# Peptides against a protein of PDB entry 5HB3, part 20

Target 1, 150 residues: chain A of PDB entry 5HB3
Amino acid sequence: RQMQDRCMSEYNQRIRNAPEGSIDPFRMACYKIIGRCDLSNRSLDGLQTDVNDWIWLQFNLARETDRSLELAGESYGLAELQASIREIGLKHFPKTAAEDTNGSFGMFFYLQILAGMFEQAIAYLYPFSYVDAVHFAIALTYYGLLRPVD

## One batch from the design tools (peptide; made by RFdiffusion4, then SolubleMPNN)

Design b1_p11_1_s2 (from b1_p11_1, 3 letters changed)
Fold by OpenDDE base, seed 1:
Parts: C-alpha cells; structure tokens; sequence
Structure b1_p11_1_s2 (fold): chain B 150 residues (1-150), chain A 11 residues (1-11)
C-alpha cells in the first residue's frame, strides 16, 4: 500500500507539474503498472505498443475488486476487460468471413481466448476457420473451459 | 493488422 501510494503520488505529480517533453515514458509506465495509476487511461503514453503490450497491460491492471469499495472510475476487472474486447471487436474486427480483408479475425479470436471468452471465441472463429474452431473447441472442452450444449 | 489505431481509440 505504501509503495502504491508513492507511485500514485509521483505519477500525479509528474503529470501535473512536469514540463512538456520532459516525462520519461518508461518511468511513467512503471508507475502505472506497479501503482495501478489512473485506471481510466489504460495505455502507455509515449511508447510504441502492439496488441500484446496492450493486452498484457490490461491483465496487469485488472483486479477483481468489490465495486462498493471503489469509485466507479477506478474499478477495472475482468468483466470490464471483456467488455472492452467486445467493443473492440464490434468496431475494428470483421464480423463475417466476407468482411475479412486482412485476416485479422485470428487476432480477435486470440484476444477473446486470453480474456476467457471461450464460447464467444469459438462461435466467432467457426465461420472463418472451421477446422481451427473444431480443434480449439475440442481442446477447451478437454480442459473443462468450454461448456458444450447438450 | 495495425492494432495501434485501436489502442489510440481506446485511450
């Protein structure tokens, strides 16, 4: 708690008081990751990040917290992450095989799998790649992660 | 697929 408070203090102080262009983005990233600072902004400013960096950050910031104890803006858990992935999917990924121009369906499938959205992931993948969907469904079922409909 | 644009919009 003390370390988190220090990170939060330093993070806020730098955001408010640091001269423009003087902020080390890596240092700020450390504060954000360790201190879970400013959960409303779940990005690393000033750093080039890819999808793996983004999703890694989301999981590191996500905590299962009692919403009753936190301000609404500071609550970020698995449910919120899953909601974000759904929104990303709706906006940026193909909904059908006919819409897939760049093969990006696999990335959205990957994000859903990482977020534990197994049923949705398989359902999404099926029209794009039948064989892959079946293979993943078998594997997920074997590990008890997919609930087949009887 | 350029995910950078997606990350920017999520900001």
Amino acid sequence: as target 1 above (150 residues)
Amino acid sequence: FDFTSVVIELK
Scores: peptide ipSAE 0.053, ipTM 0.780, DockQ to the pose 0.068
Fold by OpenDDE base, seed 5:
Structure b1_p11_1_s2 (fold): chain B 150 residues (1-150), chain A 11 residues (1-11)
Amino acid sequence: as target 1 above (150 residues)
Amino acid sequence: FDFTSVVIELK
């Protein structure tokens, strides 16, 4: 708690008071990760990041139950992450095979799987790759992760 | 896939 409070204090102080261009983005990233600072901004500004970095950060910031002593006024859990992935899908990924020009459907499938959105992931994959969708469906069912909808 | 646009949107 004390460390989290210190991180949050330092983060806020630097964001507000640091001279332009003087902020170390790595230091700020550390404060954000450890202190869960400013959960409305779930990115690492000033750093080159990819999809893996992004999703890793999301899971690190996500909490199902906020600690009573958590000073972060924001709530962010798995449900919010899943909602974000849905929104990303709607905006940035192909909805049909006809729209897929660069093969990016696999990335969205991957993100959905990581977030535990198994039924949606299979449903999404099916029109792009029938064979792969069936294989994943079988595997997920075998492990009790897929709920067959009647 | 350009994920930069996604990261920017999620700020």
Scores: peptide ipSAE 0.050, ipTM 0.778, DockQ to the pose 0.067
Fold by OpenDDE base, seed 2:
Structure b1_p11_1_s2 (fold): chain B 150 residues (1-150), chain A 11 residues (1-11)
Amino acid sequence: as target 1 above (150 residues)
Amino acid sequence: FDFTSVVIELK
């Protein structure tokens, strides 16, 4: 708690008072990751990041908060991450095989799997790659992660 | 896949 409070204090002080261009983006990233600072901005500003960096950051910031604490400002958990992935999927990924020009469907499938959206991931993959969807469905079922709809 | 556009939109 003391370290988190210190990180938040330093983070806020630098954002407010640092001269333009003097902010070390790596230092700010450290404060964000360790202190979970400014959860409304779930990105690493000033850094070149890819999808792996983004998703890693999301999971690092995500915490299961007690529903009783949801009233206190910034809550970010698995449900919020899943919602974000869903929104990303709707905007940036192909919905049908006919729309897939770059084979990006696999990335969206991957993001859904990481977020525990197993049923949705399989349903999404099925029209793009039947064989792969079946194999993943078998594997997920074997591990008890896929709930067959009764 | 250019994920930069996605990150910008999520800000």
Scores: peptide ipSAE 0.048, ipTM 0.765, DockQ to the pose 0.066
Fold by OpenDDE base, seed 3:
Structure b1_p11_1_s2 (fold): chain B 150 residues (1-150), chain A 11 residues (1-11)
Amino acid sequence: as target 1 above (150 residues)
Amino acid sequence: FDFTSVVIELK
């Protein structure tokens, strides 16, 4: 708790008072990751990041904590991450094979699998790649992760 | 796929 409070204090002080261009983005990233500072902004400003960096950060910030102990503005868990992935999917990824111009469907499938959205991931993949969808469905069912609709 | 635009929109 003391470390988190110090990280939060330093983070806020730097955001508000640091001269333009003097903020070390790596130091700010450390405060974000270790201190979980400003969970409303789940990105690393001033750093060149890709989808892998983004999803890694989301999982590091996500906690299955008792909601009763967290301030409403500081709660971030798996459910919130899944909601974010769903929103990204609706806005930025193809809905059908006909809309797919760059093969980005695989990335959205990947994000859904990482987030444990197995049924949705298989349903999404099926129209793009039947064979791959069947193979993943078999594997997920074997491990008890896929719940077939009765 | 430019994921930077996605991250900016999620802020």
Scores: peptide ipSAE 0.050, ipTM 0.771, DockQ to the pose 0.064

Design b1_p11_2_s1 (from b1_p11_2, 5 letters changed)
Fold by OpenDDE base, seed 5:
Structure b1_p11_2_s1 (fold): chain B 150 residues (1-150), chain A 11 residues (1-11)
Amino acid sequence: as target 1 above (150 residues)
Amino acid sequence: SLEELKQSIMS
């Protein structure tokens, strides 16, 4: 794609040659999102972001299959995103109620739900709030999203 | 804090 080629060219030029502090972070974000430039770096440096911004970016950058028109050499899909969330969970979130000092278990539950990790999300939530876990499990089962044997 | 955690997640 011509537009992607131009984005890649401009992105590379700016990364290498632009004076320090002169790069517009929003422009760089456009190159990342639209041009799919440098997909190995899935963050937006120089911008104020939160967890919602992060997860939105991950989904936008993720592709189930590689397109013939895409110039990106790296494949990043839902499976890789799910793996990333698992890793984040292991590193940054409490595994038990005893480890939960700031009530952050809900955020990890939220991230797992967004990524379609329903069985893992319910299993994670249960020791923190069994009532909520049961309610979510019932709802997910009703909509055919929860596979208990999985 | 939760804010510190958010920053850690995005890194």
Scores: peptide ipSAE 0.048, ipTM 0.759, DockQ to the pose 0.893
Fold by OpenDDE base, seed 3:
Structure b1_p11_2_s1 (fold): chain B 150 residues (1-150), chain A 11 residues (1-11)
Amino acid sequence: as target 1 above (150 residues)
Amino acid sequence: SLEELKQSIMS
């Protein structure tokens, strides 16, 4: 707790008082990941990142932790991550094959699979590639990860 | 572009 308090203090001080461009982005990333500072902002400012970096960060920040023990008072778990992925899907990805102009449906399928949204992922993939959807469905069912509809 | 999409997703 002492370490966390110190991280929070330093993080807040730097955000408020440091001159623009003077903050080490890697140090700020450490405060975010280790110190769990400012969990409402789940991005790494000043660093070149991609979707894989983003999803890695989300999973590291998403913890099943007792809310009462967190100083930040913010809870971020798998459910919140799944909600974020749903929101991203609604905003940035095609909903039907007819809307797909750049083949980005695969990325959204990938994100849903990583987040354990298996039923939704298969349902989403089917109109874009029914063969792939069936293959994934068989595999997921075999391992007990997909809930078959009766 | 895909890069623009990635940036948008991370925002």
Scores: peptide ipSAE 0.050, ipTM 0.761, DockQ to the pose 0.807
Fold by OpenDDE base, seed 2:
Structure b1_p11_2_s1 (fold): chain B 150 residues (1-150), chain A 11 residues (1-11)
Amino acid sequence: as target 1 above (150 residues)
Amino acid sequence: SLEELKQSIMS
């Protein structure tokens, strides 16, 4: 807790008082990841990152804790992450094969799978690739991860 | 582009 308090203090001080562009982005990343500072902003500013980095960060920041136990006064769990993925899907990914111009449907499927959104992932994949959707559905069902719809 | 999509996802 002492470490977290220190991280939060330093993070807040730097965010508020440091000249723009003077903050080491790696240090700020450490404060966010280790200190869980400013969980409402789940991005690493000033760093070159990709989708894998982003999703890794989301999972690392996700906790099943009460807000009252978080020093940051914020809570971010799996449910919130899943909601974020859903929103990302609505905003950035094709909803039908006809809308798919760059083959990005696979990425959204991937993100949903990572987030444990198995039923939604299969449902999403089905119109893009029937064969793949069936294969994944079989596998997920076998491992008890997919709940078939009645 | 796919790269633009990646960046948008991260934002």
Scores: peptide ipSAE 0.049, ipTM 0.759, DockQ to the pose 0.902
Fold by OpenDDE base, seed 1:
Structure b1_p11_2_s1 (fold): chain B 150 residues (1-150), chain A 11 residues (1-11)
Amino acid sequence: as target 1 above (150 residues)
Amino acid sequence: SLEELKQSIMS
């Protein structure tokens, strides 16, 4: 707790008082990841990041929250991550094969799989690639991650 | 940000 409080204090101080351009983005990232500072902002400012960096960060920041702490507004768990993935999908990824100009459907499938949204991922992939969807469905079923309907 | 993510995904 003492270390966390210190991290939070330093993080807040730097955000508020640091001269423009003087903030070390890596240090700030450490405060966010290790100190869990400012979890409402789940991005790393000042760093060039890709999708893999983003998803890695989301998983690192996500924690099982005690329901009692939900009142504090600073809860970020798997459910919130899944909600974020869903939102990203609705806004930025093709919904049909006809809308897919760049072949980006695979990335959204990938994100859903990582987030444990297996049924949704298979359902999404199916109209884009039948063969791939079937293969993944078989594999997920084998590992007990997808419940087959008789 | 979501915008950065979009740009990264679509690149």
Scores: peptide ipSAE 0.100, ipTM 0.788, DockQ to the pose 0.164

Design b1_p11_2_s2 (from b1_p11_2, 3 letters changed)
Fold by OpenDDE base, seed 2:
Structure b1_p11_2_s2 (fold): chain B 150 residues (1-150), chain A 11 residues (1-11)
Amino acid sequence: as target 1 above (150 residues)
Amino acid sequence: SLEELKEAIMS
């Protein structure tokens, strides 16, 4: 707790007072990840990152915590992450096979699976790849992760 | 492009 308080204090101080461009992005990343500072901004500014880094960050920041216990005053759980992924899907991923120009549907399927959005993932994949959707549905059902609908 | 999409996802 002391460490987290220190991280938050230093993070806030630097964000407010440090000259632009003078902040070490790696240090700020540590404050973000360890201190859970400014959870409303789940990005690592000033660092060269890829999709894998982003995914890793989102899931590491997602905690099943009571907001009242968060020192940062903010909470970010799996539900919020799922909501974020849903929003990303709506904004950036194809809704139908006809809209798929670059084969990106697989990435959105992947993100949904990672986030435990199994029913939605299967439903999404089905019109793009019937065979794959059925295979995944069978597997997920077998492991008790998919609840078939009526 | 896929790269643009990747950037969009990260933003």
Scores: peptide ipSAE 0.125, ipTM 0.813, DockQ to the pose 0.919
Fold by OpenDDE base, seed 1:
Structure b1_p11_2_s2 (fold): chain B 150 residues (1-150), chain A 11 residues (1-11)
Amino acid sequence: as target 1 above (150 residues)
Amino acid sequence: SLEELKEAIMS
């Protein structure tokens, strides 16, 4: 708790009082990841990031935390991550094969799998690739991650 | 493009 409070204090102080361009982006990233500061903004400002960095960040921030120790608005868990992925899917990924011009359906499938959204992932993949959807469904069922419907 | 996807995800 003391470390978290210290991180929050330093993070807030730097955001509010630091001259423009003087903030070390890496330090701020540390405050976000370790101190869980400002979880409403799940980006690393001032750093060049790619899709892999984004994925890594989301899953590292999505933690089961003691809610009693968190300030209002600082809660971020698996449910919130799943909700975010769902929203991203609705906004930026093809819903049908006809809409898929760049083959981006695979990325959304991948994101859903990572987030444990197995049923939704298989359902999404099926119209794009029947063979792949069946293979993944079999594998997920084998590992007990997908419940077979009798 | 992949860049568009990156922008979409990162935004």
Scores: peptide ipSAE 0.124, ipTM 0.816, DockQ to the pose 0.817
Fold by OpenDDE base, seed 4:
Structure b1_p11_2_s2 (fold): chain B 150 residues (1-150), chain A 11 residues (1-11)
Amino acid sequence: as target 1 above (150 residues)
Amino acid sequence: SLEELKEAIMS
């Protein structure tokens, strides 16, 4: 907590007082990750990132927290991440095999699995790859993670 | 493209 408080203090000071472009983006990233500063913006500004970086950041920042201890914009847990993934799916990922031009359905399936959205993930994968959906369904069922619906 | 999708996801 002492480290977090220090990070928040430094982050707030720098964001308000530092000249434009003078702040090291890696340093600011550390404040965000360690200090959980400005969680309303879950991106790393000024850094070149890829999908893996984005995934890592989202899951690193998503935590079970006591909302009473957090200010507005600082509450971010698994439920919020799941909602974000669902929204991303609706906007950016193919809904049918006919819409799939780049094979990106696998990435959305992967995101859903990581977020614990197992039933939705299998349902999504099924029309793209029956065999893969069945294989994952068997595995998830074996571990007690899949609850099929009617 | 996949690159466009990456940008969209990270935005």
Scores: peptide ipSAE 0.118, ipTM 0.812, DockQ to the pose 0.910
Fold by OpenDDE base, seed 3:
Parts: C-alpha cells; sequence; structure tokens
Structure b1_p11_2_s2 (fold): chain B 150 residues (1-150), chain A 11 residues (1-11)
C-alpha cells in the first residue's frame, strides 16, 4: 500500500532526523494510529495523556484480523494486548488484599474486563471484594461470557 | 500516588 509505505518512511525519517521539538506530535500520532507505524512503541510522545488515553490507544491499535491479512509489518491483536495487561498486573498491581494500599485493584479488574479476560478478572477480584466478584460472575455467566465450573 | 501509577502503566 502506497499510503502506508509513505507513512512508514516519513515516520522513520522524522523520528531519527528531526530536530528536537520540531516534530508535530499529532502528526506522529496519526502515523502510529492510521499507518500502524512502530507498534512496538504503543505510546503518544509529546502529548499530554492519561490512563484512559492509554487504554483507548491500546484497543484501537489491536486488530482482530488474521495475521496473514495484516498490511503492516508488525502484528498487534487482542492476544498481545491481553499479554500486556497481564504483564502490567504482575508489575504494578497488588496480588492480594494484604498488598493493597491504595485500592488500585479495581483498575486492574477493569482492564481485565475490557480485554475480555473474564475468568481471570473474577478470580482476581474475589479476595478484594467477594460480594462484587460474585455479582459480576453471575452476570457474566448469564450472558455466556464466563465459563461455569461444576 | 495515582499519578505515579498512571505513569507506570503508560510507560
Amino acid sequence: as target 1 above (150 residues)
Amino acid sequence: SLEELKEAIMS
């Protein structure tokens, strides 16, 4: 694809050769999102962002398309996103209620739910809030999203 | 802090 090749070329040239502070961060963001350039770096440099922006970016970059149909040289799908969330959980979120000092367990539960990691999300939430975990489990089971255990 | 966590998540 001519457009994608052009985006890749311009992105690479600018990231390597442009003087500091001269790059339009919005243009670079377009190259990343539309052109799928440099998917190994899933951040928007030079822009003020928060956790919601990060989440939005991850899910927009992820594609549920056959890898063979990917036009970009780099592949990033739901499986890779789920792996990233698991890694974030291991590094930055409490493993048990005893480790929880700031109530951040809810954010990790939220991330897992968004990524479709329902069984893991419920299992994670249970020791922090068993009532909430049970309620979510019932709802997810009702809609066929959670696999019941006999 | 929450800000530190945000930075950690986005890094």
Scores: peptide ipSAE 0.129, ipTM 0.815, DockQ to the pose 0.831

Design b1_p11_2_s3 (from b1_p11_2, 6 letters changed)
Fold by OpenDDE base, seed 2:
Structure b1_p11_2_s3 (fold): chain B 150 residues (1-150), chain A 11 residues (1-11)
Amino acid sequence: as target 1 above (150 residues)
Amino acid sequence: SMEELLKSIMS
């Protein structure tokens, strides 16, 4: 707790008082990840990141605890992450094969799978690739991860 | 943000 309090203090101080451009983005990333500072902003500013970095960060920050127990005063769970991925999908990924111009459907499928959105992922993939959707459905069912939808 | 990131990776 002492470490976390220190992280929060330093993070807040730097965000508020540091001259623009003087903040070490790697240090700030450490405060974010280790100190869980400012969980409402789940991005690493000033760093070159990709989708893998983003999703890794989301999972590291996700906690299945009550906000009252969160030392940082904020909580972010798997449900919220899933909601975020759903929203991202609606905004940025093709909904039909006809809309797919760059083959990005696979990335959204990937994100849904990582987030445990198995039923939604299979349903999404099906119109793009029937064969792949069936294969994944079989595998997920075998491991007890896919529940049949009514 | 993820939106900014997606713009970068999907461009």
Scores: peptide ipSAE 0.063, ipTM 0.784, DockQ to the pose 0.164
Fold by OpenDDE base, seed 1:
Structure b1_p11_2_s3 (fold): chain B 150 residues (1-150), chain A 11 residues (1-11)
Amino acid sequence: as target 1 above (150 residues)
Amino acid sequence: SMEELLKSIMS
């Protein structure tokens, strides 16, 4: 608790008082990840990031914390991550093969798989690539991650 | 582009 309080204090102080351009983005990232500061903002400002960096950050922030110790606005778990991925999918990814101009469907499939949204991922992939959807469904079933409906 | 999409996700 003491470490978390220190991280929050330093994070808030730097955000509010640091001169423009003087903030070390890596230090701020450390405060966010270790100190769990400002979980409503799940981005790393001032850093060049890709999709792998983004998803890595989401998983690191999505912790089962003792909800009793977190302020009501700072809870972020797997459910919230899955909700975020769903929202991103609705806004930014193709819904049909006809809408897919850049082959981005695979990325959304990938994100859903990483977040444990297996049924949704297979359902999404199926109209884009039947063969791939079947292969992944078989594999997921084999590992007990997809429940076959009898 | 994927880059534009990533920028939108990170924003």
Scores: peptide ipSAE 0.038, ipTM 0.733, DockQ to the pose 0.717
Fold by OpenDDE base, seed 5:
Structure b1_p11_2_s3 (fold): chain B 150 residues (1-150), chain A 11 residues (1-11)
Amino acid sequence: as target 1 above (150 residues)
Amino acid sequence: SMEELLKSIMS
């Protein structure tokens, strides 16, 4: 608690008082990750990040903390992350093979798998690659991660 | 932004 309070205090002080461009983005990232400061902003500004960095950050920030102990009124969990991925998919990724100009369907499939959205991931992949969808479905079923609809 | 990140991923 003392560390969290100190992190919050330092974070707030820096955001308010530091000259533009003087704040080390890595230090700010540490405050977000360790101190859980400003969880409403789940992006690391000023850092060159890729999809792996983004998803790693989302998982680290998404904690089922007992709502009673987190002073931060906003709980961000796996369900919220899954909802975010769904929204991203609807807005930015192709829905059909005909819409896929850049082969980006694989990335959305990957994100869904990482987020544990197995049924949706397979359903999404199926129209793009039937063979791959079947293979992944078999594997996921074998490990008990895919529940076949009777 | 998430949009910029997605653009970078899609490129």
Scores: peptide ipSAE 0.066, ipTM 0.789, DockQ to the pose 0.165
Fold by OpenDDE base, seed 3:
Structure b1_p11_2_s3 (fold): chain B 150 residues (1-150), chain A 11 residues (1-11)
Amino acid sequence: as target 1 above (150 residues)
Amino acid sequence: SMEELLKSIMS
């Protein structure tokens, strides 16, 4: 696309040549989201963001594409997003109730649910709050989203 | 970066 090429050109020019502090971070965000520029960097520089902003960006950048049709460029879909969530979980979130000092387990549960990692989310939540885990498991099973183990 | 964001949130 002509538009995509133009966005890429402008994005690269600004990143490399613009004086420090002169780049409009919102414009750069538009290039990333609309123009899909520099998808290897899935963050919004120069903007104050939280976990909700981060996960929103990941879903917007992710595409459900047939890998067989993608000849060029990095493929980023749901599987890659799920892998990223698993990675951040291993690095930044408690693995057991004994390791939980600030109650952050709920945030990791939330991220896993949003990414469709239902079985892993329930398994993770259970040692922290077994009552909540059971309730979520029942609901997810009812809607056919959870795969029960015999 | 993602790591910087997570560090800021989890600190």
Scores: peptide ipSAE 0.060, ipTM 0.785, DockQ to the pose 0.158

Design b1_p11_2_s4 (from b1_p11_2, 5 letters changed)
Fold by OpenDDE base, seed 3:
Structure b1_p11_2_s4 (fold): chain B 150 residues (1-150), chain A 11 residues (1-11)
Amino acid sequence: as target 1 above (150 residues)
Amino acid sequence: SMEELKESIMK
């Protein structure tokens, strides 16, 4: 669309030519979200953001597209998001209850649930909180979201 | 810290 082309042009021009501190970060965010500019960079520079803002942005940018119609290098869907969450988990979250010093396991559980990684989320939560893991497992099974283990 | 995580994720 003509609008997307204009957004891309303005985005690139501002990144390359604008003096430091002169770029409106909210305007740049609009180019990212609405114009889908520079999808390889899935962050909002110059804004105070938290984990909720990050995950919201990831879901907003992710699309269920027919992979056959997209250039392989620019495709970003649920599978790529799930891979990113898995990577974050490996790098930044405790793997066992013994490694947990600040209770951050709950955040990683939350991210996995949002991304539809239900079996992995329950398996992860179980050693940290048995009761919570069982409750979530029952609920997810009831709604057909958790497959029973053979 | 969670702040360090945010910085790492956003890079």
Scores: peptide ipSAE 0.051, ipTM 0.757, DockQ to the pose 0.517
Fold by OpenDDE base, seed 5:
Structure b1_p11_2_s4 (fold): chain B 150 residues (1-150), chain A 11 residues (1-11)
Amino acid sequence: as target 1 above (150 residues)
Amino acid sequence: SMEELKESIMK
């Protein structure tokens, strides 16, 4: 608790009071990841990142149950992450094969799988590649991860 | 492009 409080204090002080251009983005990233500071902003500003970095960060910040030492305002769960992925899908990914100009459907499928959204991932993939969708469905069923669909 | 998508996702 003391460490977390210190991290939050340092983070807030730097964000508010540091001279322009003097903030070390790596240090700020450490405060966010280790200290769970300012979880309302789940990005690493000032760092070159990719989708894998983003999803890694989301999972690291996600907690199903709050720790006794964590602040209620600094909580973020898997459900919220899944909701974020749904929103990303609606905004940035093709909904049909006809809308697919960049072949980006695979990335959204990938994100859904990582987040455990298996049924939705298969349903999404099917119109783009029915063969791949069937193969993944078989595999997920084999491992007990895919629920029967009505 | 996929690069534009990546940038969009990270925000």
Scores: peptide ipSAE 0.049, ipTM 0.760, DockQ to the pose 0.797
Fold by OpenDDE base, seed 4:
Structure b1_p11_2_s4 (fold): chain B 150 residues (1-150), chain A 11 residues (1-11)
Amino acid sequence: as target 1 above (150 residues)
Amino acid sequence: SMEELKESIMK
């Protein structure tokens, strides 16, 4: 698309040629989101962001692509996002209640839910908060998002 | 800290 091509061109030009610190980070963010520029870097540099901003960006950049149509390059879809969240969990979040020092388990639960990792999210939450896990499981089941476990 | 964790996640 013409717009995408323009975004890519301008993004590349600015990254290469603009003086350091002269680029509007919001403009660069627009190129990233609209133009899908440099998808290997899925962050918004120079902006104050939080976890919600991060996950929002991930979903915007993720595309359901038919892998059979991909000739070359890296694909980034929901599966890759889920894999990323799983990796983040392994690296940065407590595995057990005994490892939880700051209550960060809730954030990982939140990320898993947003990414549609419902069964894993409930299983993860259960040892930290039984009551919350049960309540969430009921809700997810009601909406057909959680498969009942035996 | 939670702040450090957030920064780590966003990288």
Scores: peptide ipSAE 0.051, ipTM 0.771, DockQ to the pose 0.834
Fold by OpenDDE base, seed 2:
Structure b1_p11_2_s4 (fold): chain B 150 residues (1-150), chain A 11 residues (1-11)
Amino acid sequence: as target 1 above (150 residues)
Amino acid sequence: SMEELKESIMK
């Protein structure tokens, strides 16, 4: 708790008072990851990151919250991450094979799998690659992760 | 491009 409070204090001080261009983005990243500072901003500003860095950060920041805390607006758990993945899918990924210009469907499939959205991931992949969808479905079912029927 | 997609996702 003492460490967290110190991180929050330093983070806030730097955000407010640091001269322009003097903020070390790596230090700020440490405050966010370790100190859980400013969780409303789930990005690493000033760093060159990729999709893997982004998704790693999301999982790192996500915590299991009590149902009572979900109402407080400050909760960020798996459900919120899954919602974010859905939104990203709607905005940035092809919805049909006809819309796929660069083969990016695989990345969205990957993100859904990481987020535990197994049924949705398989359903999404199926029209793009039947063979791959079937193979993943078999594997996920074998491990008890896929529920093909309600 | 894939780079544009990455940038869009990270925003």
Scores: peptide ipSAE 0.048, ipTM 0.758, DockQ to the pose 0.893

